# Peptides against a protein of PDB entry 5EIB, part 71

Target 1, 366 residues: chain A of PDB entry 5EIB
Amino acid sequence: VDLEPGTMDSVRSGPFGQIFRPDNFVFGQSGAGNNWAKGHYTEGAELVDSVLDVVRKESESCDCLQGFQLTHSLGGGTGSGMGTLLISKIREEYPDRIMNTFSVMPSPKVSDTVVEPYNATLSVHQLVENTDETYCIDNEALYDICFRTLKLTTPTYGDLNHLVSATMSGVTTCLRFPGQLNADLRKLAVNMVPFPRLHFFMPGFAPLTSRGSQQYRALTVPELTQQMFDSKNMMAACDPRHGRYLTVAAIFRGRMSMKEVDEQMLNVQNKNSSYFVEWIPNNVKTAVCDIPPRGLKMSATFIGNSTAIQELFKRISEQFTAMFRRKAFLHWYTGEGMDEMEFTEAESNMNDLVSEYQQYQDATAD
Target 2, 366 residues: chain A of PDB entry 5EIB as posed
Amino acid sequence: VDLEPGTMDSVRSGPFGQIFRPDNFVFGQSGAGNNWAKGHYTEGAELVDSVLDVVRKESESCDCLQGFQLTHSLGGGTGSGMGTLLISKIREEYPDRIMNTFSVMPSPKVSDTVVEPYNATLSVHQLVENTDETYSIDNEALYDICFRTLKLTTPTYGDLNHLVSATMSGVTTCLRFPGQLNADLRKLAVNMVPFPRLHFFMPGFAPLTSRGSQQYRALTVPELTQQMFDSKNMMAACDPRHGRYLTVAAIFRGRMSMKEVDEQMLNVQNKNSSYFVEWIPNNVKTAVCDIPPRGLKMSATFIGNSTAIQELFKRISEQFTAMFRRKAFLHWYTGEGMDEMEFTEAESNMNDLVSEYQQYQDATAD

## One batch from the design tools (peptide; made by RFdiffusion4, then SolubleMPNN)

Design b1_p12_7_s1 (from b1_p12_7, 4 letters changed)
Fold by OpenDDE base, seed 2:
Structure b1_p12_7_s1 (fold): chain B 366 residues (1-366), chain A 12 residues (1-12)
Amino acid sequence: as target 1 above (366 residues)
Amino acid sequence: SIAEEDLKRYLE
């Protein structure tokens, strides 16, 4: 789905364009112009019914519909505005299904779009209310991984999207292969989301190795485990050491010893016990899939529900507040039918979310 | 880009 035809043509003409049904390409003509309000109230609202018709058709063809997975950006107008409109409409029609998102957070390091803080804040407000699971994929963290870890001098969107694809492949492993822990979206939610609003995850992927170092690095369970818990390996721009993990899932792929995985996972928890809440027992879940990713002998994917994620929301909130206080660019949103109150409500809800994370970070077992 | 191809090979 896109509000611009050119993106859809690029997907259709791409190496995998033929895997999608032609009727499942739904697109507009005018785009959203990086405006959440155009995505949510005007251009996106005109297209949403056509998308819902396709969603219904595909849902009816499912033998066992677990839920929905949306991949979108929060900095643009289409992914943010129309994406959250779709989430709302799907939630209304399918209230008993899991809503899962891969939400790409904007960063000034990657994009020059000035209104990204508005689009992100308005989107987060919708995600808090209407999603069950949200993977926070931060373009700042992706850029830093590409630059520092992969030693890419000038990271491209292709480089960033490659990390996203590896992460998506990792976190969906248990859904795609039989006999795994968290084999459905609901089980994942039960294990990862102790409180309904605290459903924002920090993903990570290992191994991440620069081309120049690949020949010198052995892929081992201890090394994967160490890298997966490294703050520099998080795909959300927050330091887990500044917060506490509520829940963690680790998904190992490849032929490895379950015993060795369990030992290394226990060791990393014990070494980092101060960074876990003590009042949630058995809050680390581990899965092992014998099927490695293509091109790798083994991998590990990390899913963290950490109170440190508040750093990401604080960054967006600070940028939002700086613009909103000056009423900068608001006329582009109000001109599409938005009220200024929606901005204040979105800001308030995001600040409440930050406060909730902080409360649980400071909570002791009394 | 070469970086995209290398990253694809690494993550494939």
Scores: peptide ipSAE 0.162, ipTM 0.824, DockQ to the pose 0.013; fails the geometry check
Fold by OpenDDE base, seed 1:
Structure b1_p12_7_s1 (fold): chain B 366 residues (1-366), chain A 12 residues (1-12)
Amino acid sequence: as target 1 above (366 residues)
Amino acid sequence: SIAEEDLKRYLE
């Protein structure tokens, strides 16, 4: 789905364009112009029914519909505005299904789009209310991984998207292969989301190795375990050492000893016990799938529900507040039929979310 | 999109 036709042509011409049904390409002509309100109230609202018709058709074709997965950006107009409209409409029609998102957070280091803080704040307000699980992916964190860890001198969109695709493949492993922990979206939510509003995840993937060092690095369970818990390996721009993990899931792939995995996972928890809440028992879940990802002998994917994610929301909120106090660019949104009150409500809800994370960070077992 | 152009500039 896109409000611009050129994106759909790129997907169709891509190496996997043929795996999608032609009738499942729904697109507009005018785009959203990086405006959430165009995505949500005007251009996106004209297209949403056509998307819902496709969603219904595909849902009816499922033997067992667990839920929905949306991949979108929060800085743009289409992914943010139309994406959140679509989430709302799907939630209304399928209230008993899980809503999962892969949400790309805007970074001021990666984009000069001035209105991204508005688009992101308005989107997060919708995600807090209408999603069950949201993987937070930050382009800044991806860039830093490419530059620092992968030793890429000039990271490209292709390099960033490769990390995203590896992570998406990792977190969906348990859904795609039978007999695993978190084998369905609902079980994942039950294990990862102790409080309904605190459903924003910090993903990570291992191994991440520079091309020059790949030949010298042995892929071992201890190395995978160490790397997945490293702050530099997080795909969200927050430091988990500044917060506490509410819940963690680790998904190992490849032929390895379950005993060794359990030992290493226990060791990393014990070494980092100060970074976990003590009042959620058994808050680290581990799965092992014998089938490695393509091109690797083994991998590990990390999913963290951490109170440190508040750093990401604080950053967005600060940028939003600085612009909104001046009413900068607000006429672009109000001109599309949006109320100024929705900005204040979205800001308030994001600040409440930050306060909730802080409360649970400071909570003790006593 | 402007965002795609900005990211291209950042990656150049």
Scores: peptide ipSAE 0.000, ipTM 0.411, DockQ to the pose 0.023; fails the geometry check
Fold by OpenDDE base, seed 5:
Structure b1_p12_7_s1 (fold): chain B 366 residues (1-366), chain A 12 residues (1-12)
Amino acid sequence: as target 1 above (366 residues)
Amino acid sequence: SIAEEDLKRYLE
């Protein structure tokens, strides 16, 4: 789905374009122009019914519908505005199904779009209420990984999207292969989300290796485990050491000893015990899939529900507040039928979310 | 595939 026709042509002509049904390409003629309100109230609202018709048709064809997965950006207008409109409409029609998102967070290091903090804040407000699971894929973190870890001098969207695709492949491993932990979206939610609003995940992937060091790196279970818990490997620009893990899932892929995995996972938890909440028993889950990812002998994917995610929301909130105090660019949103009150409500809800994470961070086992 | 070669560039 896109508000621009050219994006659909790019997908269709891409290496995997043929896996999608032609009738499932729904697109507009006029893009959102990086405006959340155009995506949510005008251009997106004109297209949403056509998308819902496709969603219904595909849902009816499912033997066992678990839920929905949306991949979108929060900095743009289509992914943010229309994406959150779709989430809302799907949730209204399918209230008992899991809503899962891969939400790409904006960064000034990646994009010069000035209104991204508005689009992101307005989107987060919707995601707090209308999603059950959200993987926070932060362009800030992706850029830093590409530049610092992968030694790419000028990271591109292609470079960032490869990290996104690797992460998506990792976190969906248990859904795609039978007999694994979190084999369905609901089980994942039950294991990862102790409180309904605290459903924003920090994903991570290992191995991350620069081209110059690839030939010299042995992939071992200890190295994967250590790298998985390293703050530099988080796909969200948060330091887990500044917060506490509520829940963790680790997904190992490849031929390895389950005993060795369990030993290394226990060791990393014990070493980092201060960074876990003590009042959630057995809050670390581990899965091993014998099928490696393409091109790798083994990998590990991390899913963290950490109170450190508040750093990401604080960054967005600070940028939002700086613009909103000046009422900068608001006329572009209000001109599309949006009320200024929706900005204050979105800001308030995001600040409440930050406060909730902080409360659980400071909570002790009484 | 180009996608597999590109993945190798980032994952390996």
Scores: peptide ipSAE 0.005, ipTM 0.443, DockQ to the pose 0.013; fails the geometry check
Fold by OpenDDE base, seed 4:
Structure b1_p12_7_s1 (fold): chain B 366 residues (1-366), chain A 12 residues (1-12)
Amino acid sequence: as target 1 above (366 residues)
Amino acid sequence: SIAEEDLKRYLE
């Protein structure tokens, strides 16, 4: 789905364009112009019914519908505005199904679009209420990984999207291969989400290695385990050492010793015990899939529900507040039928979420 | 790009 036709043409003409049904390409003509309000109330609202018709048709064709997965950006107008509109409408129609998102957080390091903090804040407000699971894929973190870890001097959207694709492949491993932990979206939610609003995950993927170092790196279970728990490897720009893990899932892929995985996972938990809440027993889950990703002998994917995710929301909130206190660019949103109160409500709800994470971070076992 | 190299490996 897009509000611009060119994106759909690019997907259709791409190497995998033929895997999608032609009738499932739903697109507009005018785009959202990086405006959440255009995505949510005008251009997106005109297209949403056509998307819902496709969603219904595909849902009816499922033998067992678990839920929905949305991949979208929060900095743009289409992914943010129309994406959250779709989430709301799907949630209303399918209240018993899991709503899962891969939400790309904006960063000034990646995009010069000034209004991205507005689009992100308005989107997070919707995601807090209408999703069950949200993978926070932060362009800030992706840029830093590309620059620092992968040694890319000028990271591109292609480089960032490579990390996104690896992450998406990793976190969906248990859904795609039988006999794994968290084999469905609901089981994942039960294991990862102890409180309904605290459903924002920091993902990570290992191995991440620069081209110049790939030939010298042995892929081992200890190295994968160390890398996936490293703050520099988090695909959300948060330091887990500044918070506490509520829950963790680790998905290993490739031929490896289960015993070695369990030993390394126990070791990393023990070394980092101060960064876990003590009042959630058995809050680290591990899965091993014998099938590696293509081009790798082994990998590990990390999913963390950490109170440190508040650092991401604080960053967006600070950027939002800096513009909103000056009423900068608001006329572009109000001109599409929004009220300034919706901005204040979205900011308030995101700040409440930050406060909730902090409360659980400071909570001790009685 | 790394993405292009990975895409090539995926298409093989």
Scores: peptide ipSAE 0.049, ipTM 0.778, DockQ to the pose 0.013; fails the geometry check

Design b1_p12_7_s2 (from b1_p12_7, 4 letters changed)
Fold by OpenDDE base, seed 1:
Structure b1_p12_7_s2 (fold): chain B 366 residues (1-366), chain A 12 residues (1-12)
Amino acid sequence: as target 1 above (366 residues)
Amino acid sequence: SIAEEALKRYLE
């Protein structure tokens, strides 16, 4: 789905364009112009019914519909505005199904789009209410991984998108291979989301190695475990050491000893016990899939529900507040039929979310 | 870019 035809042509001409049914390409002509309100109230609203017709058709063809997975950006008008409109409409029609998202967070290191803080804040307001699980994929963190860890001097969108694809492949492993922990979206939610609003995940993928160092690095379970819990490996721009993990899932892939995995996972929890809440028992879950990713002997994927994620929302909130106090660019949103009060409501809800994470960070076992 | 090709080869 896109409000621009050129994106669909790029997907069709790509190496996987033939995997998708031609009738499942739904697109507009005008785009959203990086405006959330244009995606949500005007251009996106004209296209949403056509998308819902496709969603219904594909849902009816499922043997057992678990839920929905949306991949979108929060900085752009289509992914943010139309994406959140779709989430709302799908939730109204399928209230008993899981809503999962891969939400790409904007960064001024990656994009010069001035209105991204508005689009992101308005999107987060919708995601808090209308999703069950949201993977926070932060362009800030992806850029820093590419630059610092992978030693890429000039990271591109291609470089960032490759990290995204590896992470998405990792976190969906349990859904794609039967007999694993978190084998369905509902079980994942039950294990990862202790409180309904606190459903924003910090993903990570290991191994991450610079091209010049790949030949010298052994892929071992201890090294994967160590890298997966390293703050520099997180794909959300927050430091887990500044918060506490509510819940964690680790997905190992490849031929390895389950005993060794369990030992290393126990060791890392014990070594980092101060960074876990003590009042959620058995809050770390581990899965092992014998099938490695392509090109790798083994990998590990991390899913963290951490109170440190508030650093990401604080960054967006600070940028939003700086613009909103001056009413900068608001006429572009109000001109599409949006009320100025919705900005204040979205800011308030995101600040409440930050306060909720802080409350559970400071909570002790009585 | 050479970087994109390098990353593709690493994640392939």
Scores: peptide ipSAE 0.008, ipTM 0.461, DockQ to the pose 0.013
Fold by OpenDDE base, seed 5:
Formats: structure tokens, sequence, C-alpha cells
Structure b1_p12_7_s2 (fold): chain B 366 residues (1-366), chain A 12 residues (1-12)
């Protein structure tokens, strides 16, 4: 789905374009112009019914519908505005199904779009209420991984999207291969989300290795385990050491010893025990899939529900507040039928979310 | 699979 035809043509002509049904390409003509309100209330609202018709048709063809997965950006108008409109409409029609998102967070290191803090804040407000699981894929963190870890001098969207694809492949491993932990979206939610609003995950992937060092690196279970818990491998720009893990899932891929995995996972938890809440028993889950990812002998994917995710929301909130106090660019949103009060509500809800994460960070076992 | 070949081309 897109509000611009050119993106759809790129997908259709791309290496995977043939895996999608031609009739499932739904697109507009005008785009959202990086405006959440245009995506949510005008251009997106005109297209949403056509998308819902496709969603219904595909849902009816499912033998067992678990839920929905949306991949979108929060900085752009289509992914943020129309994406959250679609989430809302799907949630209304399918209230008993899991809503999962891969939400790409904006960064001024990656994009010069000035209104991204508005689009992101307005989107987070919708995601808090209408999603069950959200993977926070932060362009800030992706850029820093590309630059610092992968030693790319000028990271491109292609480089960032490679990390996104590796992460998406990792976190969906248990859904795609039989006999794994979290084999369905609902089981993942039950294991990862202790409180309904606290459903924002920090993903991580290992190994992350520069092209120049790949040939010299031995991939081992201890090394993968250490890298999964390293802040430098997190695809959300927050330091887990500044918070506490509520829940963790680790997905190992490749031929390895389950015993060795369990030993290393226990060792890393014991070494980092101060960064876990003590009042959630058995809050670390581990899965091993014998099928490695393409081009690797083994990998590990991390899913963390950490109170440190508040650093990401604080960054967006600070940028939002700086613009909103000046009423900068608001006329572009109000001109599309949006109320200024909706900005204040979105800011308030995101600040409440930050406060909730802080409360659970400070909570002790009674 | 077609998906595996397409991923190869995207990673190359």
Amino acid sequence: as target 1 above (366 residues)
Amino acid sequence: SIAEEALKRYLE
C-alpha cells in the first residue's frame, strides 16, 4: 500500500514483486507530502476502504488468521498517517486478532524532514492504543550501527533496510518454522507484554560484522549471546543499562547445542541481573531453530521489552515539544482537518507512556 | 525458492 504510484512500481519491478498478487497493490496518486494528517484524514481516508476490501479478502482466505503485521515508517506521511488509520480500522473490524507492527522511528541523522517529530508522536499515540506488539526499529540506531559497527562511511537506505530485513527475518523465525517458542503472535504477546500499554520492543541482531572483518570472525554461541545483549547491537537507540528488562526473547538460528545456548543465556542473565526486573519470574525465553539465515552459519535475534525504551520516546517528545511550542508547521496539519488538541493529546499519551515505563523501572519486589 | 533467489540479488 502506498499513496504514491512510483513506490509500488518499484516493488512490482523488484526481485520480490512477483510474490504479491497484482490486485493487492493498492495505491494513490497524490502522496501524503510527509504530512500525517494527509495520510490519516484526507488522501489516506480516500484509499482506506480499497485497502480494507483487500484485507478482508485475504483474511477470508486464511485457514487460521492469527493477526496482522504492518511495516511502516513513522516519519513519513503515508506510513505514519495512513498506516495508523489502517491499524485503527483493522482493529475495529478484527478486535480479537493480534496487531503487530514493525515501526521505523525517524532520525535527523537519516532524514531532513522537519515535521518527522509530529508524524512520529501522532503515530505513537495510535500505536499505544491500537497495537498489541510493536518492534521499534530506530533509524538513529540503524545509522549508528552502519557507521560505527559496520564501518560504512556514508550509510544508505539500502544499508539501513538490510538491517531491518535481518531483524524482521529474525523476529519472525518462530512464526515461520514449526516447533518453536512463540510459534504464534498471541503466544509472543503473552510472553513479552506483561502490561497492555508496554508493548514496544527493542530488537537486536547478531552477528553484526563489518565486511573487512567477516572472514576472520568465528561465530560461536557465547559470542552471539554477548552481542545480543550489547547496547551497540540494539536497533532502538536506547541503552538497556539505563533501564530494566521486563521480558526478553532470544531466537538462535543454526546448528548449535541447546545446552550451550541455555548455559550462555543463564550466564548473561546472571552477569546482567541488575538490568532485569526481579518481580517477573522466568522473563527470559529462548528458542533455537536449526535452520540458519541465508549466508550465515548461525545467528541470534533479540527481542527486549525494556524500560530503557523511554529514551527513544523522550527523544521524539523533546523534538516535538520544541516545534509545537512555536506552532511551527501546524497549519499544514490543521488545513487537512486536524485539531490542535490532537497534538496535545498525542504528546500527553506519549509522556504518560514514559512515566509508566519509569514506574515499572523503579518498582521493587514487595 | 524464488524468495531465496530474490534475497540473493538484493544482498549482492
Scores: peptide ipSAE 0.006, ipTM 0.422, DockQ to the pose 0.014; fails the geometry check
Fold by OpenDDE base, seed 3:
Structure b1_p12_7_s2 (fold): chain B 366 residues (1-366), chain A 12 residues (1-12)
Amino acid sequence: as target 1 above (366 residues)
Amino acid sequence: SIAEEALKRYLE
């Protein structure tokens, strides 16, 4: 789905273009112009019914519909505005299904789109209310991984999207292969989301290795475990050491000893016990899938629900507040039918979310 | 790009 036709042509001409049904390409002509309000109230609102028709058709073809997975950017107008509209409409029609998102957070290191803080804040407001599980994929973190870890001098969107794809493949492993922990979206939510509003996940993927170091790196369970819990390996721009994990899931792929995995997972928890909440028992879940990802002997994917995620929201909030106090660019949103009150409500809800994470970070066992 | 080559190797 897009509000621009050119993205659909790129997908169709791509190596996987023939996998998608032609009728499932729903697109507009005008785009959102990086404006959340265009995505949500005007251009996106004109297209949403056509998307819902496709969603219904595909849902009816499912033997057992678990829920929905949306991949979108929060910095743009289409992914943010239309994406959150679509989430709202799907939730209204399928209130008992899981809404899962892969939400790409904007960064000024990656994009010069000035209004991204507005689009992100307005999107987060919708995600807090209308999603059950949100993987926070931060362009800041992806850029830093590409630059620092992968030693890419000039990270591209292709480089960032590679990390996203690896992570998405990792977190969906349990859904695609039977007999795993978190084998459905609802079980994942039950294990990962102790409080309804605190459903924002920090993903990570291992191994991440620079091209120059690949030949020298052994892929071992200890190395995967160590890298997966490294703050530099998080695909959300927050430091887990500044918060506490509410819940964690680790998905290992490849032929490995389950005993070794359990030992390493226990060791990393014990070494990092101060970074876990004490009042949630058994808050770390581990899965092992014998099928490695393509091109790797083994991998590990991390899903963390950490109170440190508030750093991501604080960053967006600070940028938002700096613009909103000046009413900068606000007329582009109000001209599409938005009220200034919607900005204030979105800011307030995101600040409340930050406060909630802080409260649970500071909570002690009774 | 190095990542396109890495992706190509990942997709091969």
Scores: peptide ipSAE 0.009, ipTM 0.422, DockQ to the pose 0.013
Fold by OpenDDE base, seed 4:
Structure b1_p12_7_s2 (fold): chain B 366 residues (1-366), chain A 12 residues (1-12)
Amino acid sequence: as target 1 above (366 residues)
Amino acid sequence: SIAEEALKRYLE
């Protein structure tokens, strides 16, 4: 789905374009112009019913519908505005199904789009209320990984999107291969989401290795485990050491000893015990899939629900507030039928979420 | 980019 036709042509011409049904390409002509309000109230609202018709048709063809997975950006207008409209409409129609998102958070390091903090704040407000689980894929973190870890001097969207693809492949491993932990979206939510609003995940992937170092690294379970818990490998720009893990899932892929995995996971948990909440027992879950990702002997994918995710929301809130104090660019949103009060409500709800994470971070076992 | 190719090799 897109509000621009060119994106659909790129997907169709791509190496996997034939996997998608032609009738499932729903697109507009005018785009959202990086405006959340165009995506949510005007251009997106004109297209949403056509998308819902396709969603219904595909849902009816499913033998066992678990839920929905949306991949979108929060900095743009289409992914943010239309994406959150679509989530809301699907939630209304399928309230008993899991709503899962891969939400790409904007960063000034990656995009010069000035209004991204507005689009992101307005989107987060919708995601708090209408999703069950959201993977926070932060362009800030992706850029930093590309630059620092992968040693790329000038990270591109292609470089970032590759990290996104690796992460998405990793977190969906248990859904795609039988006999794994969290084998369905609902089980994942039950294990990962202790409180309904606290459903924002920090994903991570290992190994992350620069081209110059790939030849010299043996992929081992200890190295994967250590790298997966390293703050520098988080796909969200927050330091887990500044918060506490509510829940963790680790997904190992490849031929490895389950015993070695369990030993390393126990060791890393014990070493980092101060960074876990003590009042959620057995809050670390581990899965091992014998099938490695393509091109790798082994990998590990991390899913963390941590109170440190508040650093990501604080960053967006600070950027939002800096622009909103001056009412900069608001006329582009209000001109599409949006009320200025919706900005204040979205900011308030995101700040409430930050406060809620902080409360659970500071909570001791009484 | 070198990363796109490294990553393509990582996803291949």
Scores: peptide ipSAE 0.006, ipTM 0.422, DockQ to the pose 0.014; fails the geometry check

